# Designs tried in a protein design run: peptides against a protein of PDB entry 1BH9. Part 89

Target 1, 89 residues: chain A of PDB entry 1BH9
Amino acid sequence: FSEEQLNRYEMYRRSAFPKAAIKRLIQSITGTSVSQNVVIAMSGISKVFVGEVVEEALDVCEKWGEMPPLQPKHMREAVRRLKSKGQIP

## One batch from the design tools (peptide; made by RFdiffusion4, then SolubleMPNN)

Design b2_p23_6_s2 (from b2_p23_6, 11 letters changed)
Fold by OpenDDE base, seed 3:
Structure b2_p23_6_s2 (fold): chain B 89 residues (1-89), chain A 23 residues (1-23)
Amino acid sequence: as target 1 above (89 residues)
Amino acid sequence: SEEYELAFGPEVERLIQEIAASL
């Protein structure tokens, strides 16, 4: 990693969904309590997913000749592109 | 571009917080 790459990774690494929020979301879907390990796993998966969407959205933003911060339109297009690439269902 | 690469981390954090706030 270059210094810039490490810096980006550090920002990404520090970001996280609050465990309580993830737990509430899962429980709202399952209707039952979930273990701490499930919350941790889902938090990690969600974080990776968000990272992939944001990366794609930044690419969209650039291709459209626009500048950050990302807007909803970039996120929507990113999701469409990821779906077309088979990266998300 | 360098500008977009530098924005990646902060944008991820921003989006995570926005999503979390909606949960």
Scores: peptide ipSAE 0.070, ipTM 0.624, DockQ to the pose 0.731; fails the geometry check
Fold by OpenDDE base, seed 4:
Structure b2_p23_6_s2 (fold): chain B 89 residues (1-89), chain A 23 residues (1-23)
Amino acid sequence: as target 1 above (89 residues)
Amino acid sequence: SEEYELAFGPEVERLIQEIAASL
């Protein structure tokens, strides 16, 4: 890796939802406290989910002949396609 | 993949931050 490539990789690697936010969200849904491990697991799952949406959105962006950064229209279309494919509810 | 990570790492970070801000 060049230094620049390494920096971009680090941004990806370190990207994660704040634990406090995930904890609050889960607790707002369940009405009960959750363990640290549950928060960690959900944080990871959430990142993977976002990654799948982003990957699809990038495909949409490319197919529309456009370039990043992703726009709301790409994200909306990505979600629609993923639902159609049965990859998300 | 490494290619995806290197190309779009900043984009993933941006989107996570935007979503997190709404939580």
Scores: peptide ipSAE 0.199, ipTM 0.709, DockQ to the pose 0.501
Fold by OpenDDE base, seed 2:
Structure b2_p23_6_s2 (fold): chain B 89 residues (1-89), chain A 23 residues (1-23)
Amino acid sequence: as target 1 above (89 residues)
Amino acid sequence: SEEYELAFGPEVERLIQEIAASL
């Protein structure tokens, strides 16, 4: 890998949803408080999910013969395709 | 392509921040 590639992947590894935001979201859905470990787990799952959607969106962008950055249309199509594949509900 | 691969990390970071800001 080039230095640029390594730096970009390192940034991905360091990126995450803020714990407070995840906690607020979960609590808004469940109506009850959640443990710290639940927030940590959900934060990780959310990051992986976003990564999978972005990966699919990059594939869509390429297949459409377009160049980065990703646009909302790529994200919408990615979600549609992932649903079709049964990857997401 | 390499261009798409190189954009993956920054795109994830951008989207995480955008989603987080909406929560």
Scores: peptide ipSAE 0.045, ipTM 0.575, DockQ to the pose 0.822
Fold by OpenDDE base, seed 1:
Structure b2_p23_6_s2 (fold): chain B 89 residues (1-89), chain A 23 residues (1-23)
Amino acid sequence: as target 1 above (89 residues)
Amino acid sequence: SEEYELAFGPEVERLIQEIAASL
């Protein structure tokens, strides 16, 4: 890969939700405090989830004959399709 | 896939930031 390609890959690899935000969100749902390990696990799962939605949204964008960047309409359609496929609840 | 990650890493980063800002 070129240096530019590696840089793009590194941007993806380094992408993550802030731990504090994830912790607050989990605690708002569970009503109790959570450990760092739970935050780490949920952060990872969330990143993977976003990646899957983005991939589907890019596919939608392409199928509609449009070009990136992604728009809210692509994201909404991606979620609908993933639900239909049973990939998300 | 590696191809997706290489091509759209910046897009994922952008969306992570946007979602994070709303939490």
Scores: peptide ipSAE 0.081, ipTM 0.613, DockQ to the pose 0.525

Design b2_p23_6_s3 (from b2_p23_6, 11 letters changed)
Fold by OpenDDE base, seed 1:
Structure b2_p23_6_s3 (fold): chain B 89 residues (1-89), chain A 23 residues (1-23)
Amino acid sequence: as target 1 above (89 residues)
Amino acid sequence: SEEYELAFGPEVERLIKEIAASL
């Protein structure tokens, strides 16, 4: 891979949900405050989940002979495929 | 593919930010 490709990949790797957003979401579900360690763990899980869905969506886009940006139809198909493969519930 | 994913890293970042903004 070129240096430019690696730089683009690093942008993805460094992407993450804001801690405040994750904390608010967890608290809205649990009804109680959570520690920063829980927020860190859930942030990581969320990043992995989004990454898996997007990776599948990019594959769908490619297989359909289309080009980015990703559209809702790619994301919906990605989720369907991942469920079919048993990779997500 | 791995190459496709690497090529569109900025798109992945955009999507993550959009999802985060909706939470």
Scores: peptide ipSAE 0.034, ipTM 0.542, DockQ to the pose 0.628
Fold by OpenDDE base, seed 3:
Formats: C-alpha cells, structure tokens, sequence
Structure b2_p23_6_s3 (fold): chain B 89 residues (1-89), chain A 23 residues (1-23)
C-alpha cells in the first residue's frame, strides 16, 4: 500500500468503523501496536465483510416472507448460510 | 465495496500475513 492509496479510502471507512475502535481491537489480538496503514486496511476489509453478511441477511428476510428492518434472527441465519457455502470460516 | 476489495485485496492479505508472522 502507498500512503496515498490508503488515504483515499480512510474517510469513507470512518463512518462505519472508527479508527480508534479498530486500532484497539487489533492491538488486543496482536498484543502490539499497529500502524495507521494497518488500521485503514483492516477497516476496509471489515466493512466488506459486514456488507456481505447484511446482503445475505436481506436475502434470508425476503425468503422468509418478511420485511426490513433486519432482525437478529436474520443475521444469525445469514452467518449460518455463509458458513455452509464456505464463504466465511 | 467491490472496487475497493479488488484494488487492495492482495495488499491487505500481505499485511495480514506479516502481522501473523510477527506473533
């Protein structure tokens, strides 16, 4: 990653996953400090992941004959289906 | 987004591997 490339997406990602929260989460797992570039990269991949889960949950909601907003049961079923499809571990 | 994932996917994977290797 170049710093320029990362900076183009930083503000777009902040709305969903604040930098400070992501940084703290990563540090809790790795046990070491992480750079700003790592935080930006992880924010991006996390947003994509959440987006995929939400998309699957909307499909579940529709298949069950229900209407938005999404409920926890839709999210749980979405994760189950994505796991069975091998799309998430 | 798909565009972001396509642009940064390989680099993100590299960074994750580097972090994992440092543990």
Amino acid sequence: as target 1 above (89 residues)
Amino acid sequence: SEEYELAFGPEVERLIKEIAASL
Scores: peptide ipSAE 0.025, ipTM 0.484, DockQ to the pose 0.052
Fold by OpenDDE base, seed 4:
Structure b2_p23_6_s3 (fold): chain B 89 residues (1-89), chain A 23 residues (1-23)
Amino acid sequence: as target 1 above (89 residues)
Amino acid sequence: SEEYELAFGPEVERLIKEIAASL
């Protein structure tokens, strides 16, 4: 990996969603209380999901001949592509 | 990238199992 890739990975690795916020979000959707383990699992899955979207967005950015930082247009296109591939609903 | 998929694929599966066990 390049230094840039390593730096990006390090930032990703260190990032995390606040458990309280995730818990509130899940409960707002489900209408019921959720266990700590569910919060942990959903936090991890969400992080991976964000990572996949960002990876695709970076690919879009590169293919468009543009440079980071990512812009909303890259994120939108990434989501469209991932949906097309069946990688996300 | 392939490396990214290899790194996070198993993690996703683990997390899904954890959710299933917690529901």
Scores: peptide ipSAE 0.027, ipTM 0.525, DockQ to the pose 0.056; fails the geometry check
Fold by OpenDDE base, seed 5:
Structure b2_p23_6_s3 (fold): chain B 89 residues (1-89), chain A 23 residues (1-23)
Amino acid sequence: as target 1 above (89 residues)
Amino acid sequence: SEEYELAFGPEVERLIKEIAASL
């Protein structure tokens, strides 16, 4: 692993969604209040999801023969590919 | 990329365990 890869991993590892924001988002969708445990679970799932999207985007970037940093086009293509693969809705 | 899967895999497992422990 390159230093750049390690740095990206570290950023991912240290990243976290604010619980309050997640709670608000969930409640905006469900229309009801949610428990702390639900927020924790959803926060974790969201982090994993973001990681998967970023991983796919990095793969896209590489396959296109481009260099980091990731651009919106990589993220868009990543989502498209993940949908095509049935990995995300 | 396989490298990224190797990098994030352990973190994903940790996260899953953390979630499970928190429920």
Scores: peptide ipSAE 0.026, ipTM 0.526, DockQ to the pose 0.070

Design b2_p23_6_s4 (from b2_p23_6, 11 letters changed)
Fold by OpenDDE base, seed 3:
Structure b2_p23_6_s4 (fold): chain B 89 residues (1-89), chain A 23 residues (1-23)
Amino acid sequence: as target 1 above (89 residues)
Amino acid sequence: SEEYELAFGPEVKRLIEEIAASL
């Protein structure tokens, strides 16, 4: 892997959603309190999901002949493509 | 992408195992 790829992986590895924020978000949707295990599970799933969207967005950026950093238009197109592929609802 | 899969595969596996252990 290139230095850029390794750096991106390192940043991804270090990234995490704050547990408190995830808990509040889930509770705002469900209307009830959630367990710590649910927060941990949702945090992990969310991290994987974000990684997949970013991967797709980088592919979009490249295919459009553009250079990073990613812009909102890349993220929007990424989500659209993932939906069309059936990878997300 | 192929590069992303190779780089993040182990991390995804770790996360899945962590989630599974928490359920």
Scores: peptide ipSAE 0.028, ipTM 0.509, DockQ to the pose 0.067
Fold by OpenDDE base, seed 2:
Structure b2_p23_6_s4 (fold): chain B 89 residues (1-89), chain A 23 residues (1-23)
Amino acid sequence: as target 1 above (89 residues)
Amino acid sequence: SEEYELAFGPEVKRLIEEIAASL
């Protein structure tokens, strides 16, 4: 492990999508009400997805010889790379 | 949070194992 990894996981613990926002988003797509457990599950999945993108973006930032904080260009490149790797559609 | 545990529980476990292995 590294201190960097610990810091990232610590940041994950301090961040989350608001349940109400997730609920609204799901319902806007499905057109039906969703259970609390569905909201929790979707929140978790979304957090994992964002976490993976952020981790890739940090790698991009480092490889470009730049320092945090992450910028939109790092996030865009991260998504591109993850698509290239087949990690996201 | 429950969301965090669902999302990162296994990864946190992995991290703990890595720390333990490094002691």
Scores: peptide ipSAE 0.025, ipTM 0.464, DockQ to the pose 0.034
Fold by OpenDDE base, seed 5:
Structure b2_p23_6_s4 (fold): chain B 89 residues (1-89), chain A 23 residues (1-23)
Amino acid sequence: as target 1 above (89 residues)
Amino acid sequence: SEEYELAFGPEVKRLIEEIAASL
């Protein structure tokens, strides 16, 4: 792995959703309490999902001939494309 | 491009923080 790859990975690795917030969000949807393991699992899934959306947004940004950082328009288009591809609901 | 690759990590972190702040 290159230094750049390690840097990106480290930034991604250090990123995390607050467990308490995730727990509250899940419970607001399910209407019941959830275990710590469910919170951990959902946090991981959410992190991966964010990564996939960002990856698509970066592709959109590049295809539009624009440069980082990502803007809301890139994120909106990314979600639209992922839905169109059937990758997200 | 490499510029987009370099931005991926920081962008993910930024997005997660923004989402977290909205929860």
Scores: peptide ipSAE 0.041, ipTM 0.550, DockQ to the pose 0.770
Fold by OpenDDE base, seed 1:
Structure b2_p23_6_s4 (fold): chain B 89 residues (1-89), chain A 23 residues (1-23)
Amino acid sequence: as target 1 above (89 residues)
Amino acid sequence: SEEYELAFGPEVKRLIEEIAASL
């Protein structure tokens, strides 16, 4: 990674999902109330997932000789690569 | 941090939506 890409990645790593939003999302799917522990767990999993995709997308961007910001094509390619690697289902 | 959450939250949301559309 370039210094710029690394810095950008770190910015995403430092971001967090609002607990309230995650709670509402889960509840909208499950149809039932969830505990804050479930929210914390799901928030963490989601953060890791997003981080992995962003990292891969940044790598794709660099390998294609392009510069940030990430574009949809980078994200799509990242997902394909991660699926190929078995890192995501 | 809260600052990063506020600054990059929308971007993260965008990325999530793009990921979801790609899965």
Scores: peptide ipSAE 0.025, ipTM 0.513, DockQ to the pose 0.095

Design b2_p23_7_s1 (from b2_p23_7, 9 letters changed)
Fold by OpenDDE base, seed 3:
Structure b2_p23_7_s1 (fold): chain B 89 residues (1-89), chain A 23 residues (1-23)
Amino acid sequence: as target 1 above (89 residues)
Amino acid sequence: SEAEKEFQEALERMLKEMERALL
């Protein structure tokens, strides 16, 4: 793999969703307060999901002959493709 | 805890997915 890919992976690995934001997001969906443990679990799962979307978006960007950084159009197309593949609902 | 285990499993999946992306 390229140095660029490795760099992106490292940046992704180091990144993390702020607990407060995740907690608020979950609570906005469930309408009920959630435990710290739930936040921890959802943070990990969400990071995996985002990683998969970003990976697909990078592929889209490349296929379109464009260069990073990713743009909204790449993300939208990525989601569309993942849905078509049945990888996300 | 169970949550910690779930988080660890998620991290493992993440690393696996990123590995796939790099290769």
Scores: peptide ipSAE 0.032, ipTM 0.518, DockQ to the pose 0.059
Fold by OpenDDE base, seed 2:
Structure b2_p23_7_s1 (fold): chain B 89 residues (1-89), chain A 23 residues (1-23)
Amino acid sequence: as target 1 above (89 residues)
Amino acid sequence: SEAEKEFQEALERMLKEMERALL
């Protein structure tokens, strides 16, 4: 676990989606208001999802013999791979 | 972390509400 990886992890750990943004997104999908608990839960799920995608993207970057920072191509490939693995729909 | 606990508790509440709605 390199210092760079540790730093990225720490930044991720401390990051959070703005509740207002999550709330708006959910409400745009559901068509109705959502509770604070729903926002909190969805925020956590979203963070985990992003974390999984980023982790996969870092793996892609490494497997391609490339160095961070991550590029859009790494993220796209990560999503593709996760779908193929059945980890995301 | 506290945030993780809050998330977990919220998730559990949601699941319980879903269960109540479905059963």
Scores: peptide ipSAE 0.023, ipTM 0.508, DockQ to the pose 0.026
Fold by OpenDDE base, seed 5:
Structure b2_p23_7_s1 (fold): chain B 89 residues (1-89), chain A 23 residues (1-23)
Amino acid sequence: as target 1 above (89 residues)
Amino acid sequence: SEAEKEFQEALERMLKEMERALL
């Protein structure tokens, strides 16, 4: 691994979705209140999901012969590829 | 709570897997 990869992981590790934001999002979808444990679980799942998308986007960026930072087009293509691979709905 | 602890532990495992993928 490279120092750049280490730095990216460190930033990822330190990042977290605000519990209130996750709770609001879930409740917006379900139409009902959710428990703290559900928020914790969904926060973790969401973080992993974002990590997988970012990893794919970095690969897309490299394969397109482009340099960071990631752009919306990389993220969109990443999602498309992950869907194609059946890794995400 | 115990449930919260379990979820945090699961999160740590997920982060470890992400570390392996990114590094």
Scores: peptide ipSAE 0.026, ipTM 0.503, DockQ to the pose 0.071
Fold by OpenDDE base, seed 4:
Structure b2_p23_7_s1 (fold): chain B 89 residues (1-89), chain A 23 residues (1-23)
Amino acid sequence: as target 1 above (89 residues)
Amino acid sequence: SEAEKEFQEALERMLKEMERALL
């Protein structure tokens, strides 16, 4: 990996969704309170999901002959492709 | 670092977008 790629990975590794925000989102969907462990689990799953989308978006960007930073069009195409592949709902 | 802050802010924006899309 280039230094830039490694740096992006480190940013991703160190990042996390705020627990309060995840809790609020889950509770908005379920209509009931959730435990801290559920929030932690969903936070991890969400981070993995974001990582997969970003990875696909970077691939899209490269295939289109473009350079980072990622743009909305790359993210939209990434989601479309992942859905088509059955990797995301 | 500033880069880390920007990345974290991007994640927060994405979360808000998810909330808007799902609710």
Scores: peptide ipSAE 0.049, ipTM 0.530, DockQ to the pose 0.079

Design b2_p23_7_s2 (from b2_p23_7, 8 letters changed)
Fold by OpenDDE base, seed 4:
Structure b2_p23_7_s2 (fold): chain B 89 residues (1-89), chain A 23 residues (1-23)
Amino acid sequence: as target 1 above (89 residues)
Amino acid sequence: SEAEEEFREALERLLEEMERALL
């Protein structure tokens, strides 16, 4: 791997939602306290989900003949496409 | 709520990081 490739991988690997934010959000929805394991699981799922949305948004951007950075319109279209494909609810 | 806003801000940061990682 080149230094650039390694850097991109490290950026992805290190990116994550703050555990405290995830915990508070879940608890606000469920109305009860949640375990650390639940927070970890939800954090991982959320990261994968965001990754899929961003990947789709980049595809949208490319297909529209536009260049990064991504704009809100790309994100909205990405979500619409993923829903139509049945990849997200 | 405060938790929702905090999560939204975290989501925005993560989206930017994911974009950079995937480019």
Scores: peptide ipSAE 0.034, ipTM 0.532, DockQ to the pose 0.876
Fold by OpenDDE base, seed 3:
Structure b2_p23_7_s2 (fold): chain B 89 residues (1-89), chain A 23 residues (1-23)
Amino acid sequence: as target 1 above (89 residues)
Amino acid sequence: SEAEEEFREALERLLEEMERALL
């Protein structure tokens, strides 16, 4: 891996949702308590999801001939496109 | 709900970190 690739991986690895927030959100939906393993799994899945949305948003930004930082409009369009492609529900 | 709001805020923070990683 290049230094650049390693740096990106480290930034991604260090980013995370607060455990308590994930747990409370899931419990608000399910109506019952969830295990620590469920919180860990959902945290990981959520991070992957966010990464995919951001990647798509960067593509949107580029295709619109705009420059970073990403704006809400890029994120909304990214989600729309991913749904259209069937990549997210 | 309060839990959903907290999660939303966490999502926003994570999005910022992902953006920094990809740029």
Scores: peptide ipSAE 0.026, ipTM 0.530, DockQ to the pose 0.698
Fold by OpenDDE base, seed 2:
Structure b2_p23_7_s2 (fold): chain B 89 residues (1-89), chain A 23 residues (1-23)
Amino acid sequence: as target 1 above (89 residues)
Amino acid sequence: SEAEEEFREALERLLEEMERALL
């Protein structure tokens, strides 16, 4: 990996949803308290999901012959494509 | 719902953060 690729990976690795926000969201859905481990697991799943969406959005941007930065239209199309492929519900 | 909106906003913030990391 180049230094740039390593830096991107490091930034991705460090990025995360705030635990408090994830906890509140889960509890609002489940109607009950959740453990720290559940919050950690859901945070990880969410991060993977976001990573997949961003990767797909970059592909969309390229396929449309457009240049970064990503725009909302790329994200929306990415989600649509991932749904059509059954990669997200 | 309100919870869905909150999740959407959080997702958008993280997407922006990851975009800055990947680009």
Scores: peptide ipSAE 0.024, ipTM 0.522, DockQ to the pose 0.563
Fold by OpenDDE base, seed 1:
Structure b2_p23_7_s2 (fold): chain B 89 residues (1-89), chain A 23 residues (1-23)
Amino acid sequence: as target 1 above (89 residues)
Amino acid sequence: SEAEEEFREALERLLEEMERALL
């Protein structure tokens, strides 16, 4: 990794979804309350998902001969590619 | 939609199982 790549990874590693927001979102979908541990688990899964999308988007950006910051077009293409690979539904 | 309902039900079941496993 370059220093820039390492810095991005460190920022990603330190990032987290707000627990309260995740809890409310889950409860809005399921219609029932969930425990704190479920919120923690779902937060982790969501973080991994976002990380995979961003990683693919960076690859798209590079392959298109462009540089960060990522644009919506990179994110849209990343999702499309991950779906085609069967890595996300 | 039907797909939305199926997804919601699957998610609910998964979360319930996760909650039981994490207790």
Scores: peptide ipSAE 0.025, ipTM 0.484, DockQ to the pose 0.036

Design b2_p23_7_s3 (from b2_p23_7, 9 letters changed)
Fold by OpenDDE base, seed 3:
Structure b2_p23_7_s3 (fold): chain B 89 residues (1-89), chain A 23 residues (1-23)
Amino acid sequence: as target 1 above (89 residues)
Amino acid sequence: SEAEEEFKRALEELLREMEEALL
């Protein structure tokens, strides 16, 4: 990893979704309550997913000849590209 | 969104499987 990649990974590693928010989000999707262990597992999976979106957004930013921090336009384009690749439904 | 609904169904199934496996 480059120094930049390592630094970004460290900041990413330190971040976390609030459990309550994740629980509410999951329940809004499934229409039923979920266990604490499921919330923990989904929190991890969701973090990985967000990480992949951010990674794609950074690639977009670079391809557009721009510099971080990421802007909404980078995130929107990242999602579009991931959908195009079939990585997001 | 048909794709979104399909994703939600798949997610529900995954959550059930995870819950059964973890608990």
Scores: peptide ipSAE 0.025, ipTM 0.507, DockQ to the pose 0.036
Fold by OpenDDE base, seed 5:
Structure b2_p23_7_s3 (fold): chain B 89 residues (1-89), chain A 23 residues (1-23)
Amino acid sequence: as target 1 above (89 residues)
Amino acid sequence: SEAEEEFKRALEELLREMEEALL
């Protein structure tokens, strides 16, 4: 535990994707409207997904001997690693 | 709806578990 970790958690806890944005994104993929409950579920799933990617990216950053903040290269590598581990499609 | 509230509660529980793991 560290103050930095706690601060990151607080930022994560307070973060949320706007419902309208999630709804628009889903509808752009499905081509049809979606219910409020679907938007809520996808919002939560997306938050968890982002959390997992960020966690992996922080690990990448540390393993590369680099310091925060996270950069696009860390996020890209995190996604590659998670795919390799079969944790994400 | 009830399903909506249940999902929110589950998400809040997950976040609480993350907090406990951090502390």
Scores: peptide ipSAE 0.022, ipTM 0.472, DockQ to the pose 0.052
Fold by OpenDDE base, seed 4:
Structure b2_p23_7_s3 (fold): chain B 89 residues (1-89), chain A 23 residues (1-23)
Amino acid sequence: as target 1 above (89 residues)
Amino acid sequence: SEAEEEFKRALEELLREMEEALL
């Protein structure tokens, strides 16, 4: 990896969704309170999900002959491709 | 900036898709 790629990976590794925000989001959907363990599990799943989308978006960006930073068009195409591959619902 | 706001909107849409897929 280049230094830039390594730095992006480190930033991703260190990042996390705020527990309070995830808890509120889940509760807004379920209509009931959720345990801390559920919040932790969902936070982890969400991070993996975002990571997969970003990875696909970077691939799209490269295949289109473009350079970072990612743009909305890369993210939209990434989601479309992942759905087509059955990697996300 | 305009580009920044557009990116934020795209990210928000992604978060909504995540909600619908996971919950």
Scores: peptide ipSAE 0.026, ipTM 0.512, DockQ to the pose 0.069
Fold by OpenDDE base, seed 2:
Structure b2_p23_7_s3 (fold): chain B 89 residues (1-89), chain A 23 residues (1-23)
Amino acid sequence: as target 1 above (89 residues)
Amino acid sequence: SEAEEEFKRALEELLREMEEALL
């Protein structure tokens, strides 16, 4: 476990959606206020979702014979593939 | 909507952070 790896892990651990943004989006969909716990839960789910998309995008990048950093085209293709696999709606 | 656009911006930022963490 190098210091660089540790720093990357901490960066991932600390990364999160702003609660206010999640709260506003949920409320725009549900039409009603949501509790703090709902926002926390949705924040966690969203982070997992983004992680899955990034992982798929890295696979796309590799399969296309391209090098990082990831580009929007990799992210779009990742979402398409995950939908095709039924992993996301 | 404005809420959706804000969430999209947050998503883009998180994607960049996660990319930097994974690469």
Scores: peptide ipSAE 0.024, ipTM 0.501, DockQ to the pose 0.801

